Peptides against a protein of PDB entry 8PQO. Designs and how they scored, part 68

Target 1, 252 residues: chain A of PDB entry 8PQO
Amino acid sequence: VLLKEYRVILPVSVDEYQVGQLYSVAEASKNETGGGEGVEVLVNEPYEKDGEKGQYTHKIYHLQSKVPTFVRMLAPEGALNIHEKAWNAYPYCRTVITNEYMKEDFLIKIETWHKPDLGTQENVHKLEPEAWKHVEAVYIDIADRSQVLSKDYKAEEDPAKFKSIKTGRGPLGPNWKQELVNQKDCPYMCAYKLVTVKFKWWGLQNKVENFIHKQERRLFTNFHRQLFCWLDKWVDLTMDDIRRMEEETKRQ

## One batch from the design tools (peptide; aimed at target 1 I108)

Design b1_p29_3_s4 (made by RFdiffusion4, then SolubleMPNN; from b1_p29_3, 21 letters changed)
Fold by OpenDDE base, seed 5:
Structure b1_p29_3_s4 (fold): chain B 252 residues (1-252), chain A 29 residues (1-29)
Amino acid sequence: as target 1 above (252 residues)
Amino acid sequence: SAALELQKEIILLALKLGYETVSLSLAGT
């Protein structure tokens, strides 16, 4: 098991981020081909647990159409089904990814707290001390080009070049986080993403777990660079606007 | 066995494809 807490600082408020996140996911999804193929929604309902209120979803991603016929024929039962269980109680969110075949031997869990701070809180997810001491904190700087793969780099998604016309935020220089403290009119937040990865196969555990974390870091970096650079597209939207957009998309 | 190794490779492929499939969802978590 490998745990890392990714801390993504953004020059947006927690309330703004909720809109921006939903917009950015929707926008990114439009650019993906085949992303919705083979998705089965088993559950989509509100939940209440220990004072936490939100929306619970259970989806199955059937990969049969995404693999060659011979793979489908040789795959053991459940190997091509990925389960996603998500608890969305913004500003808290939890997602658990499992595979039917792997059972307890494979897990990706992402737990996120969105806080109106600069990533200074320790153990925001309230882990036991023994567990917390093994968690690596990883700061993602969306303005740092060196954290972006060349193949992922787009100038229009570079926070170091982008300036929001609507808000005046950006471009983000090398010391943008420190400068935020002096900019009283610029909101900021941190997404604390605790990622738990488990792959319990002898000889491959460390390799796979580290690989997944590498991909998660890449994913979070690229996504939040987009989110910020798309600020002018979503900053004037309300949650009601987003809900309407989602409903309209479902009807198409 | 050779059969077991093949199954392992298939599962790894499935997990990789699965991860790619859910990646956008994970980004929004």
Scores: peptide ipSAE 0.556, ipTM 0.919, DockQ to the pose 0.763
OpenDDE base, seeds 1, 2, 3, 4: peptide ipSAE 0.483, 0.029, 0.541, 0.478; ipTM 0.906, 0.679, 0.917, 0.905

Design b1_p29_4 (made by RFdiffusion4)
Pose (drawn by RFdiffusion4):
Structure b1_p29_4 (pose): chain A 252 residues (1-252), chain P 29 residues (1-29)
Amino acid sequence: as target 1 above (252 residues)
Amino acid sequence: SNLSAEKLELLKNVAIAITILHNVDNFLT
């Protein structure tokens, strides 16, 4: 099983990231016809354990209505049921994704620490030493064009070409992280996203784990580029504003 | 919050791949 820590250094505060991430998930999913239908909340409750106080959820995403009929007929029972178990104690969160048919043999776990630093902490997740020694640290720079697939590139989602009206932040050059250390004002943070991918069937552990990690890096990069370029849309929102928009979207 | 559209699309594609692999394994057995 392969583990990688993706460090996403951002010119926002930790407080700002919480609102921005919630807004961005909802906004990026705004054009998807077929969003919300098939989402099933099994469990939604508070939890508390040794300093981590938060909200636990168990949700199922039924994909039967979103794939061709032959896929629904050919799919082994439960293969189209995606389970997500989430522990949200921001600035810490853990999510576990499984497939009902694959049980625990296919698993994607993301454990994230959101810290007000420049991604300089080591083993921020406090792994056992030997296990930590086998974790690759991968840095994601949202200003670096070379880290974006050409088919994914969109000028309107390029931090190198965006300046915030409300904050004046951006555009981001190759020295933006350096100018953060030499700066006393603009906030910054790093999301330490430790990703574990497990695929135990058919001896395809390596191939699937690698494919999933490459896709996770691509998604983390594109998502956080979008998040920064949307700073004017969400930077003035509070958490109460986010909860209100959630209840609003709940009516339908 | 719910999974993002891109993340859910990726998982859908993984679920389809798993369906193909299950059917191919049963055929070969």

Design b1_p29_4_s1 (made by RFdiffusion4, then SolubleMPNN; from b1_p29_4, 19 letters changed)
Fold by OpenDDE base, seed 2:
Structure b1_p29_4_s1 (fold): chain B 252 residues (1-252), chain A 29 residues (1-29)
Amino acid sequence: as target 1 above (252 residues)
Amino acid sequence: MDLSAELLNFLKQLSILLTELALKKKAEE
């Protein structure tokens, strides 16, 4: 088991982020040919658990049409079916990813707290001390070009170049986080993403777990760069707007 | 809700990896 807490600081408020996140997910999906194809929603319902109230979703991603032919042909039963269970109680979210083939031998858990701070809270997920001491805190700087793979880099999604017309935020210079403290009119938040990766197969545990973390970090980095650079597209939207957009998208 | 391109790509790569590992394990048995 490998745990890391990714801390993503953004010059947006917690409330803004909720809109931006939903928008960015939707927007990114539009850019993907065949987006949503193979996605089966099993459950989508409200939940209440231990004082936590939110929306629970269970999705199955059938990836048979998304992988190379040889993979599809050779994959054992269930290997190309990914289950995602999500508990969305913003500003808290939890996602559990499993695979039908791997069963209990594989798990990715992502627990996120969105806090109006600069990523300074320790053990925001309230792990036991023994567990917390094994968690690596990883800061993701969306303005740091060196954290972005060349193949992922897009100038229009570079926070170091982007200037929001509507908000005046950006571009994010090398010391943007320090400077942010002195900018009283600019909100900020941190997404604390505790990622737990479990892969039980002997001899492959570390390799696979580290690989998954690397991919998750990449995903988080790219997503939040987009989220920020698309600020002018979503900052004026309300949650009601987002809900309406989602409903309209479902009709298409 | 639709899946983002990045997430989809991740899941795709993950499934490929899992498949490869499964095949490798099977071959060793």
Scores: peptide ipSAE 0.312, ipTM 0.826, DockQ to the pose 0.666
OpenDDE base, seeds 1, 3, 4, 5: peptide ipSAE 0.308, 0.305, 0.310, 0.309; ipTM 0.826, 0.824, 0.828, 0.825

Design b1_p29_4_s2 (made by RFdiffusion4, then SolubleMPNN; from b1_p29_4, 16 letters changed)
Fold by OpenDDE base, seed 2:
Structure b1_p29_4_s2 (fold): chain B 252 residues (1-252), chain A 29 residues (1-29)
Amino acid sequence: as target 1 above (252 residues)
Amino acid sequence: SNLSAERLNFLKGLSILLTLLELEKKLLE
């Protein structure tokens, strides 16, 4: 088991982020060929658990049509079915990813707190001390190009180049986080993403767990770069606007 | 949940990895 807490600082408020996240997810999905093809929504309902109240979703990703032919032909039963269970109680959310083939031997858990700070809170997820001491804190700087793979880089999604017309935020220079403290009119937040990865195949645990973490980090980095650079597209939207957009998208 | 294109690509890659690992196991048996 490998745990890391990724801290993503953004020059947006917690409330803004909720809109931006939903918008960016939808936008990124539209840009993908096939969209939600192969995604089955098994459950989508409100939940209440231990004082936590939000929306629960259970999605199954059927990847048979998404992978190369040789994978489809050689994959064991259930290996191409990924289950994603999500508890969305913004500003808290939890996602659990499992696989039908791996069963209990594979787990990706992502627990996120969105806080109006600069990533300074320790153990925001309130882990036991023994567990917390094994968690690596990883800061993701969306303005740092060195954290972006060349194949992922897009100039229009570079926070170091983007200037928001509507908000005046950006571009994010090398010391943007330090300068942000002195900018009273600019909101900020941090997404604390505790990622737990378990891969219980002897001899491959560390390799696969580290690989998954690298991919998750890549995902987080690219996503939040997009989120910020798309600020002018979503900053004036309300949650009601987002809900309406989602409904309209379903009709298409 | 981050239902993004990147997430889907990640899941695809993961499935490929799992398949290859399974194949490797069988070849070594």
Scores: peptide ipSAE 0.257, ipTM 0.801, DockQ to the pose 0.696
OpenDDE base, seeds 1, 3, 4, 5: peptide ipSAE 0.244, 0.247, 0.253, 0.257; ipTM 0.799, 0.798, 0.803, 0.803

Design b1_p29_4_s3 (made by RFdiffusion4, then SolubleMPNN; from b1_p29_4, 18 letters changed)
Fold by OpenDDE base, seed 5:
Structure b1_p29_4_s3 (fold): chain B 252 residues (1-252), chain A 29 residues (1-29)
Amino acid sequence: as target 1 above (252 residues)
Amino acid sequence: MDLSAELLNFLKQLSIELTKLALEKKKLE
């Protein structure tokens, strides 16, 4: 088991982020060929547990048409069916990813707290001390180009070049986080993403767990770079606007 | 909510890697 807490600092408020996240997810999906093809929604319902109130979703991602032919032909039964269970109770979110083939031998859990701070809280997910001491805190700097793979880099999604017309935020220089403290008019938040990766196959645990973390970090980095650079597109939208957009999309 | 391009790519790459590992494991059994 390998645990890391990724802390993504953004020059947006927690309330803004809720809109931006939903918009960015929708926008990014438009750029993907096939869109929701292969996605099966099993459950989508409200939940309430121990004071936590939100929306629960259970999706299956069927990746048969998304992988190379040799993988599709040779993959074990169920290996290309990824289950995602998500508890969305913003500002708290939890996602559990499993695989039908690996079953209990594979788990990715992502627990996120969105806090109006600069990533300074320790153990925001309230782990036991023994567990917390083994968690590596990883700060993702969305303005740091060195954290982005060359093949992922897009100039239009570079926070170091982007300037928001509507808000005046950006571009984010090398010391933008430190300077942010002095900018009283600019909101900020941190997404504390505790990622738990479990892969139980003997001899391959470290390799796979590290691989998954590397990919997750890449995902978080790219996504939040997009989120920020698309600020002018979503900052004036409300949650109601987003909900209407989602409903309209479902009708199509 | 829908699947982002990045998430889909992640799941794809993960599945490819897991498939390779599964095949290797099976050969050793």
Scores: peptide ipSAE 0.312, ipTM 0.812, DockQ to the pose 0.679
OpenDDE base, seeds 1, 2, 3, 4: peptide ipSAE 0.294, 0.298, 0.284, 0.293; ipTM 0.804, 0.806, 0.798, 0.807

Design b1_p29_4_s4 (made by RFdiffusion4, then SolubleMPNN; from b1_p29_4, 17 letters changed)
Fold by OpenDDE base, seed 2:
Structure b1_p29_4_s4 (fold): chain B 252 residues (1-252), chain A 29 residues (1-29)
Amino acid sequence: as target 1 above (252 residues)
Amino acid sequence: ADLSAERLEFLKQLSILLTLLALLKKLLE
């Protein structure tokens, strides 16, 4: 088991982030070929658990049509079915990813707290001390190009170049986080993403777990760079606007 | 939940990895 807490600082408020996140997800989904093809929503319902109230979703990603033919032909039963269970109670959310083939031998859990701070809180997920001491804190700087793979880099999604016309935020210089403290008019937040990766196969545990973490970090980095650079597209949207967009997207 | 293109790509790559590892495990047994 490998745990890392990724801290993503953004020059947006917690409330703004909710809109931006939903917008960015929706926008990315629209731009993807095939859209939601292969995604089956089994459950989408409200939940209440231990005082936590939110929306629970259970999705199955059927990836048979999205992998190379040889993979599809050789894949054992259930290997190409990924289950995603999500508990969305913004500003808290939890996602659990499993695979039908791997069963209990594989798990990805992502627990996120969105806080109006600069990533300074320790153990925001309230882990036991023994567990917390094994968690690596990883800061993701969306303005740091060195954290972005060349193949992922897009100039239009570079926070170091982008300036929001509507808000005046950006571009994010090398010391943007430090300078942000002195900018009273600019909101900020941190997404604390505790990622737990479990892969039980002996001899491959560390390799696979580290690989998955690298991919998750890559995903987080790219997503939040997009989120920020799309600020002018979503900053004036309301949650109702987002809901309408989601409904319209479903109709397409 | 994140339905971004990057997430889907990740899940695709993950499934491929798991498949390949499964095959490898079978070959080593």
Scores: peptide ipSAE 0.420, ipTM 0.873, DockQ to the pose 0.704
OpenDDE base, seeds 1, 3, 4, 5: peptide ipSAE 0.417, 0.406, 0.410, 0.415; ipTM 0.873, 0.868, 0.871, 0.871

Design b1_p29_5 (made by RFdiffusion4)
Pose (drawn by RFdiffusion4):
Structure b1_p29_5 (pose): chain A 252 residues (1-252), chain P 29 residues (1-29)
Amino acid sequence: as target 1 above (252 residues)
Amino acid sequence: DLETWTDEALESDNRYFRIAAIVLKYYYE
């Protein structure tokens, strides 16, 4: 099983990231026809354990209505049921994604620490030493064009070409992280996203784990580029504003 | 048809579709 820590250094504060990430998930999914239908909340409750106080959820995403009929007929029972178990104690969160048919043999776990630093902490997740020694640290720079697939590139989602009206932040150059250390004002943070991918069937552990990690890097990059370029849309929102927009979207 | 669909789903930005596609692709292979 392969583990990688994706470090996403951002010119926002940790407080700002919480609101921005929630807004961005909802906004990026605004054009998807077929969003919200098929989402099933099995469990939604508070939890507390040794310093980590938060909210636990168990959700199921039924894909039967979103795939061609032959896919629904051919799919082994439960293969189209995606389970997501989440522990949200921001600035820490853990999510575990499984498939009902694959049980625990296909697993994607993301454990994230959101810290007010420039991604300089080592083993921020406090792994056992030998296990930590086998974790590759992958840095994601949202200003680096070379880290974006050309088919994914969108000028309107390029931090190198965006300046915030409300904050004046951006555009981001190759030295933006260096100018953060030499700055006293603009906030910054790093999301330490430790990703574990497990695929135990058919001897395809390496191929699937690598494919999933490549796709997770691509998604983390594109998502956080979008998040920064949308700074004017969400930077003035509070958490109460986010919860209100959630209830609003709940009516339908 | 299944092979075309699984290849298209593996290019999806939505992770859940990729998980379903992976299961279906390698189950029938």

Design b1_p29_5_s1 (made by RFdiffusion4, then SolubleMPNN; from b1_p29_5, 18 letters changed)
Fold by OpenDDE base, seed 4:
Structure b1_p29_5_s1 (fold): chain B 252 residues (1-252), chain A 29 residues (1-29)
Amino acid sequence: as target 1 above (252 residues)
Amino acid sequence: ELKEWTEKALKSKDLRLRLAALTLYYHFS
């Protein structure tokens, strides 16, 4: 098991982020080839547990259509089915990703707290001390080009170049986080993303777990760069606007 | 062929496809 806590600082408020996240997820989904093909929504309902209140979703991603025929024929039962269980109680969310075939041998858990700080809280997810000492804290700087793969880089998604017309935020220079502290009128937050990866495979556990973390980090980096650079597209939207957009998308 | 596909799929932009590739790699290991 490999745990890392990714801390993503953004020059947006926790409330703004809720809108921006939903918008950016929707926009990213439009850009994905194949859209929602092979997605089965098993559950989508409100939940309340241990004082946590939010929306629970259970989705199965059937990947049979996304693989060549020979792979589909060779794949064991359940190998191409990815289960995603999500508890969305913003500003807290939890996602658990499993596979039917690997069962207990595979787990990706992503637990996120969105806090109005600069990523300074330790053990925000309240892990036991023994577990917490094994968590690597990883700061993602959305303005740091060196954290972006060349193949993922787009100038229009570069926070170091983007200037929000609506908010005046950006571009994010090398010292943007420190400057943010001194800018009373600019909100900020941190997404604390505790990622637990389990890939129980003798001899390859660490390699695969690290690989998955690398992919998650890449995803988080690119996503939040997009989120910020799309600020002018979503900053004036309300949660009701987002809900309407989601409903309209479901009707298409 | 499966190995080549798996290696390619591991580089896919689709996270779920990457995960599927990992599960297949696990199965055939």
Scores: peptide ipSAE 0.285, ipTM 0.856, DockQ to the pose 0.688
OpenDDE base, seeds 1, 2, 3, 5: peptide ipSAE 0.100, 0.021, 0.022, 0.022; ipTM 0.742, 0.599, 0.630, 0.597

Design b1_p29_5_s2 (made by RFdiffusion4, then SolubleMPNN; from b1_p29_5, 13 letters changed)
Fold by OpenDDE base, seed 3:
Structure b1_p29_5_s2 (fold): chain B 252 residues (1-252), chain A 29 residues (1-29)
Amino acid sequence: as target 1 above (252 residues)
Amino acid sequence: ELEEWTEKALESKDIRLRLAALTLKYYFE
């Protein structure tokens, strides 16, 4: 098991991020291989647990139609069924990803707290001390081009180049985070994303767990760069607007 | 073909597809 806490600082408020995140997810999903096809929603209901109140969803992503025929024929039973259980109690979110084939040998858990700070809180997820000491804190700087793979880089998604017309935020220079403290009108937040990866296969655990973390980091980096650079597109949207976008994406 | 597809799928932005590829990669190798 490998745990890392990714801290993504953004020049947006916690409330703004709620809209921005949903917009960006919907927007990014429009041109993705997964899309809405093969998604089975098993559960979509409110939940209450230990003071946490939100919406619970259980989705199965059937990837049979997303892979070549030869892959489908060779894949073991359940290998192409991905389960996603999500607890959305914004500003807290939890997502658990499992696979039918790998069963208990595979787990990706992403627990996120969105806090109105600059990523300075320690153990925001309240892990036991023994567990917390094994968590690596990783800061993601959305303005740092060196954290972006060349093949992922897009100028229109570069926070160092983007200037928000509606909010005046950006571009983000090398010291943008330090400059925030002097900008009373610019909100900021940090997404504390605790990622737990378990890949319980002998001889491959560390390799694969590190690989998955690398991919998650890549995803978080690119996603939040997009989120910020799309600020003018979503900052004035309502939750109803977001819901419509999600439905449209699902139909594609 | 499988290896080629797997490598491509591992680079997908879709985590579901990446996970599928990962599962297949270590199953067949």
Scores: peptide ipSAE 0.129, ipTM 0.743, DockQ to the pose 0.766
OpenDDE base, seeds 1, 2, 4, 5: peptide ipSAE 0.112, 0.119, 0.129, 0.157; ipTM 0.729, 0.747, 0.738, 0.783; seed 5 fails the geometry check

Design b1_p29_5_s3 (made by RFdiffusion4, then SolubleMPNN; from b1_p29_5, 15 letters changed)
Fold by OpenDDE base, seed 3:
Formats: C-alpha cells, structure tokens, sequence
Structure b1_p29_5_s3 (fold): chain B 252 residues (1-252), chain A 29 residues (1-29)
C-alpha cells in the first residue's frame, strides 16, 4: 500500500472550484476520442451517511475494447471491468476504484478535501498518527512547467501564460503563491487529495503502486492546469449550465 | 512484444483507461 497526499493550490475559491471542476470534467470528456465509450453508469443518486450528504455514482469501465486481443483472451472473468464508486459531498469527495477479479488485491482510493488555504494543513483527512507518518505530501504547482510532460503540454493550458479576462487572475509567475497572500481580491484554495493505492501482487506491488501514483499525479496536474486556464469559460456558469453540459457529453 | 503491448494499451485517450490497462498488463504477463 502506498499513500500520498497531493496538494493542489489554485487561485480560485472553494465555491468557484465546485463549478470549475464539473465544467472541466465535462469539457475534458468531450475532448477525448471516444468520449464515454466503455463507461456504464450503474447508479447516480443522492446519499446520506455519517453526516455526509452528497451524490453517489457507480460506474463500470469496460476495458475489453481498450486492451489488446491477447489480453482479452487471457483475462479471467471480471478482470477487465473496473468499478468506480464516487461520493461527492463537496467540499469533500471520495472515489474508490476496484476490479471485479482482483477484489481486495487492487484498490485506488482518492479522498479530497477542498479547503480555503494554501495547503498548510497537516493530516486534513484525520488519519491515525501511525498511518499519517507514512503519507508523503506532494505539492503540485500548476504553474511549474517542469511538472508537465512534454507530450501533455499545451500553450493554451499553461497557467504561466493565461490571463483571465473576467477575473484578472494570472498569469501565474514563479512566485505566484507567495504573491497571492498580498492580493486581497484573489481567492485561493487547496485540494488535498489523499491517494491510497494498493496492488497486492508479489513482486509487482511497489512497481505498480508507484506507477499508478505517477499517473494520478499526471492527471491531477493536467486537469487543474486546464481548470485554471478555462476560468473564463466556467466562472459565470450556473449549476444548471453544468448539468446541461454533462448531459450533452453523455449523448456523444 | 512488451513494447507493442504497451503501445496498444496506451491508445486510449482516457488516462484512467490507460492506467488501468497497463496495470492489468502486468497482471497477465
């Protein structure tokens, strides 16, 4: 098991991020070839548990079309079905990814708190001290180009170049986080993303767990760069607007 | 063979699919 807490600081408010996140997810889905191909939504309903109230979704990612034929042939029943269960109780979110075949031997859990701070809180997810001491804190700087793979880089998604017309935010220079403290009119937040990765296979555990973390970090980095650079597109949108976008994405 | 398989698994535009596909690759090889 490998745990890392990714802290993504953004020059947006927690309230703004709620809209921005949903917009960016919908927009990113539209931009992907194949859209929602291979994704089945089993459940989408409100939930309440342990004082937590939000929206629960259960999706199945069918990987049969995403892997080579020989993999399909060798894969046991259920091995190519990935289940994603998500509890969205913004500003808290939890996503659990499992596989039918691997059962408890495979787990990706992403728990996110969105806080109006600069990523200074320790153990925001309230882990036991013994568990927390094994968590690596990783800061993602959306303005740092060195954290972006060349193949992922797009100039139009570079926070160091983007200037928001509607809000005046950006571009984000090398010291944007320090400068943010002195900017009264610029809100900020941090997404604390605790990622738990478990891949219990002898000889491959560390390799695969590290690989998954690498990919999650890549995803978080690119996503939040997009989110910020798309600020002018979503900052004035309502939740109803977002819902319409999501519906349109599903139809594609 | 391994490289070819990796390339095929990475054909998906969805990062989640690519990541999980690669994970499964190691499971079956």
Amino acid sequence: as target 1 above (252 residues)
Amino acid sequence: ELEETTKKLLESKNLRFRMVALTLKYHFE
Scores: peptide ipSAE 0.059, ipTM 0.683, DockQ to the pose 0.382
OpenDDE base, seeds 1, 2, 4, 5: peptide ipSAE 0.056, 0.057, 0.049, 0.043; ipTM 0.683, 0.680, 0.676, 0.667

Design b1_p29_5_s4 (made by RFdiffusion4, then SolubleMPNN; from b1_p29_5, 13 letters changed)
Fold by OpenDDE base, seed 5:
Structure b1_p29_5_s4 (fold): chain B 252 residues (1-252), chain A 29 residues (1-29)
Amino acid sequence: as target 1 above (252 residues)
Amino acid sequence: KLEEVTKEMLESKDLRFRMAALVLKYYFK
């Protein structure tokens, strides 16, 4: 098991982020080849547990159409099905990813707190001290080009080049995070993303767990770069606007 | 496109690792 807490600092408020995240998720999904093909929504309902109130979603990603025929034919039952269970109680979110074939030997858990700070809180997820001491804190800098793979880089999604017309935020220079403290008119937040990766198959456990973390970090980095650079597209939207957009998408 | 670890997994004689590699490959694609 390998745990890392990724801290993503953004020059947006927690309230703004709620809209921006939903918009960016929808937009990113549209940009992906195949769209929602192979995605089955099993459950989408409100939940309330231990004071946590939000929306629960259970999705299955069917990879059968994404692999060669011979792989599909030879694959064990459930091997090509990925389950994503999500508890969305903004500003708290939890996502659990499992695979039917790997069962308990595979787990990716992502727990996120969105806080109006600069990533200074320790153990925001309230882990036991013994567990917390083994968690690596990783700061993601959305303006740092060196954290982006060349194949992922897009100039229009570069926070170091982007200037928001509507808000005046950006571009983000090398010291943008330090400068935020002195900019009273610019809101900021941190997404504390505790990622738990489990791959309990002897021989490659550490390598695989590290690989998965690398992929998650990559995903978080790219997503939040997009979120910021799309600020002018979503900053004036309300949650009601987002709901309407979601309803319109469902009708298509 | 695949990382070295995923390549190693795909080349494994153990079906578990080969399947895991495929799952990871297509999930993070």
Scores: peptide ipSAE 0.502, ipTM 0.918, DockQ to the pose 0.098
OpenDDE base, seeds 1, 2, 3, 4: peptide ipSAE 0.476, 0.471, 0.492, 0.251; ipTM 0.913, 0.910, 0.916, 0.784

Design b1_p29_6 (made by RFdiffusion4)
Pose (drawn by RFdiffusion4):
Structure b1_p29_6 (pose): chain A 252 residues (1-252), chain P 29 residues (1-29)
Amino acid sequence: as target 1 above (252 residues)
Amino acid sequence: SSLKQSVTFSIIMLAWSTYRKINLSPAAA
C-alpha cells in the first residue's frame, strides 16, 4: 500500500480555507446535472475523542441512475454504491471512500491537517517512524503552469493571471512563496493531505494505487487553482453564510 | 472468468470516476 502526503501551500489563511473549500466544492459542482440526486445520508452525528471534536457522517452515493443501463445491469451487486465516511474537526479532517462490492479491499483515505505555515512540518500526521519513512512528500504549487495538464488548463482558473479585487492578492509568480516569508500581511497556510490508496484484488495494487495518486495530484492542483481564482466570490463569506447557502440548496 | 474480472474491474473504475465527477469533497479535504 502506497502513501503520499500532498502539501498544498496557499495564500489564504486556515480560517479562509475552510470557507473557500466549502464554497468551491459547491460552486464547481454547480454545472453538473445529476448532482445531489442519489446522495444518501446514513449517519450524521457529533463526535469527540482525545482532542478531536467534530462531526461524523456516513453517506452513500448511488451511481445506478448516472451510468448507462448496461453498466447498471452488468455491475456486480453494490459495485455502484460508493460509501464515504467523514470525520470533520477542521482544521483536521479524515475521509474514507469505499465501494460496497469491493468492501474494504478498495479504499481511498485522505487525512488532512490545515496549518498556518509554509508546508515545513514533517510527519504532521504523527505516523509511526518506519511507516513515515515510506511516505513521499509531494508539493503542489498552484502558480506553476508546468504542473497542469494542457487539456485541464483554463486561463480563467490560472493564479498567474488573476488579481483579487477584494484582497489585491495575485497574480502569483514563481516567487510568491518567497514573498510570503518577506511579508507581514498576506495570510498563508498549507494543507497536508495524506492519501492512502489500497487495492487488494487481482494483484493490481501497484497499478491502481499509482493511477489514483496521479489523479489525486491532478485534482488537488486544479481544485486549488480554481479556489484561489474564485477568491473574490467567497473571501467575504463567513461560516454562517456557508451554512445558509447549504440550507438554501436543501429545499429542492 | 478472466473476461468477467476485466468487466468488473472496468465498472469499478468507472464508478470511481463518476463519483469523483460529482463529489469534489475529497479534493477539498

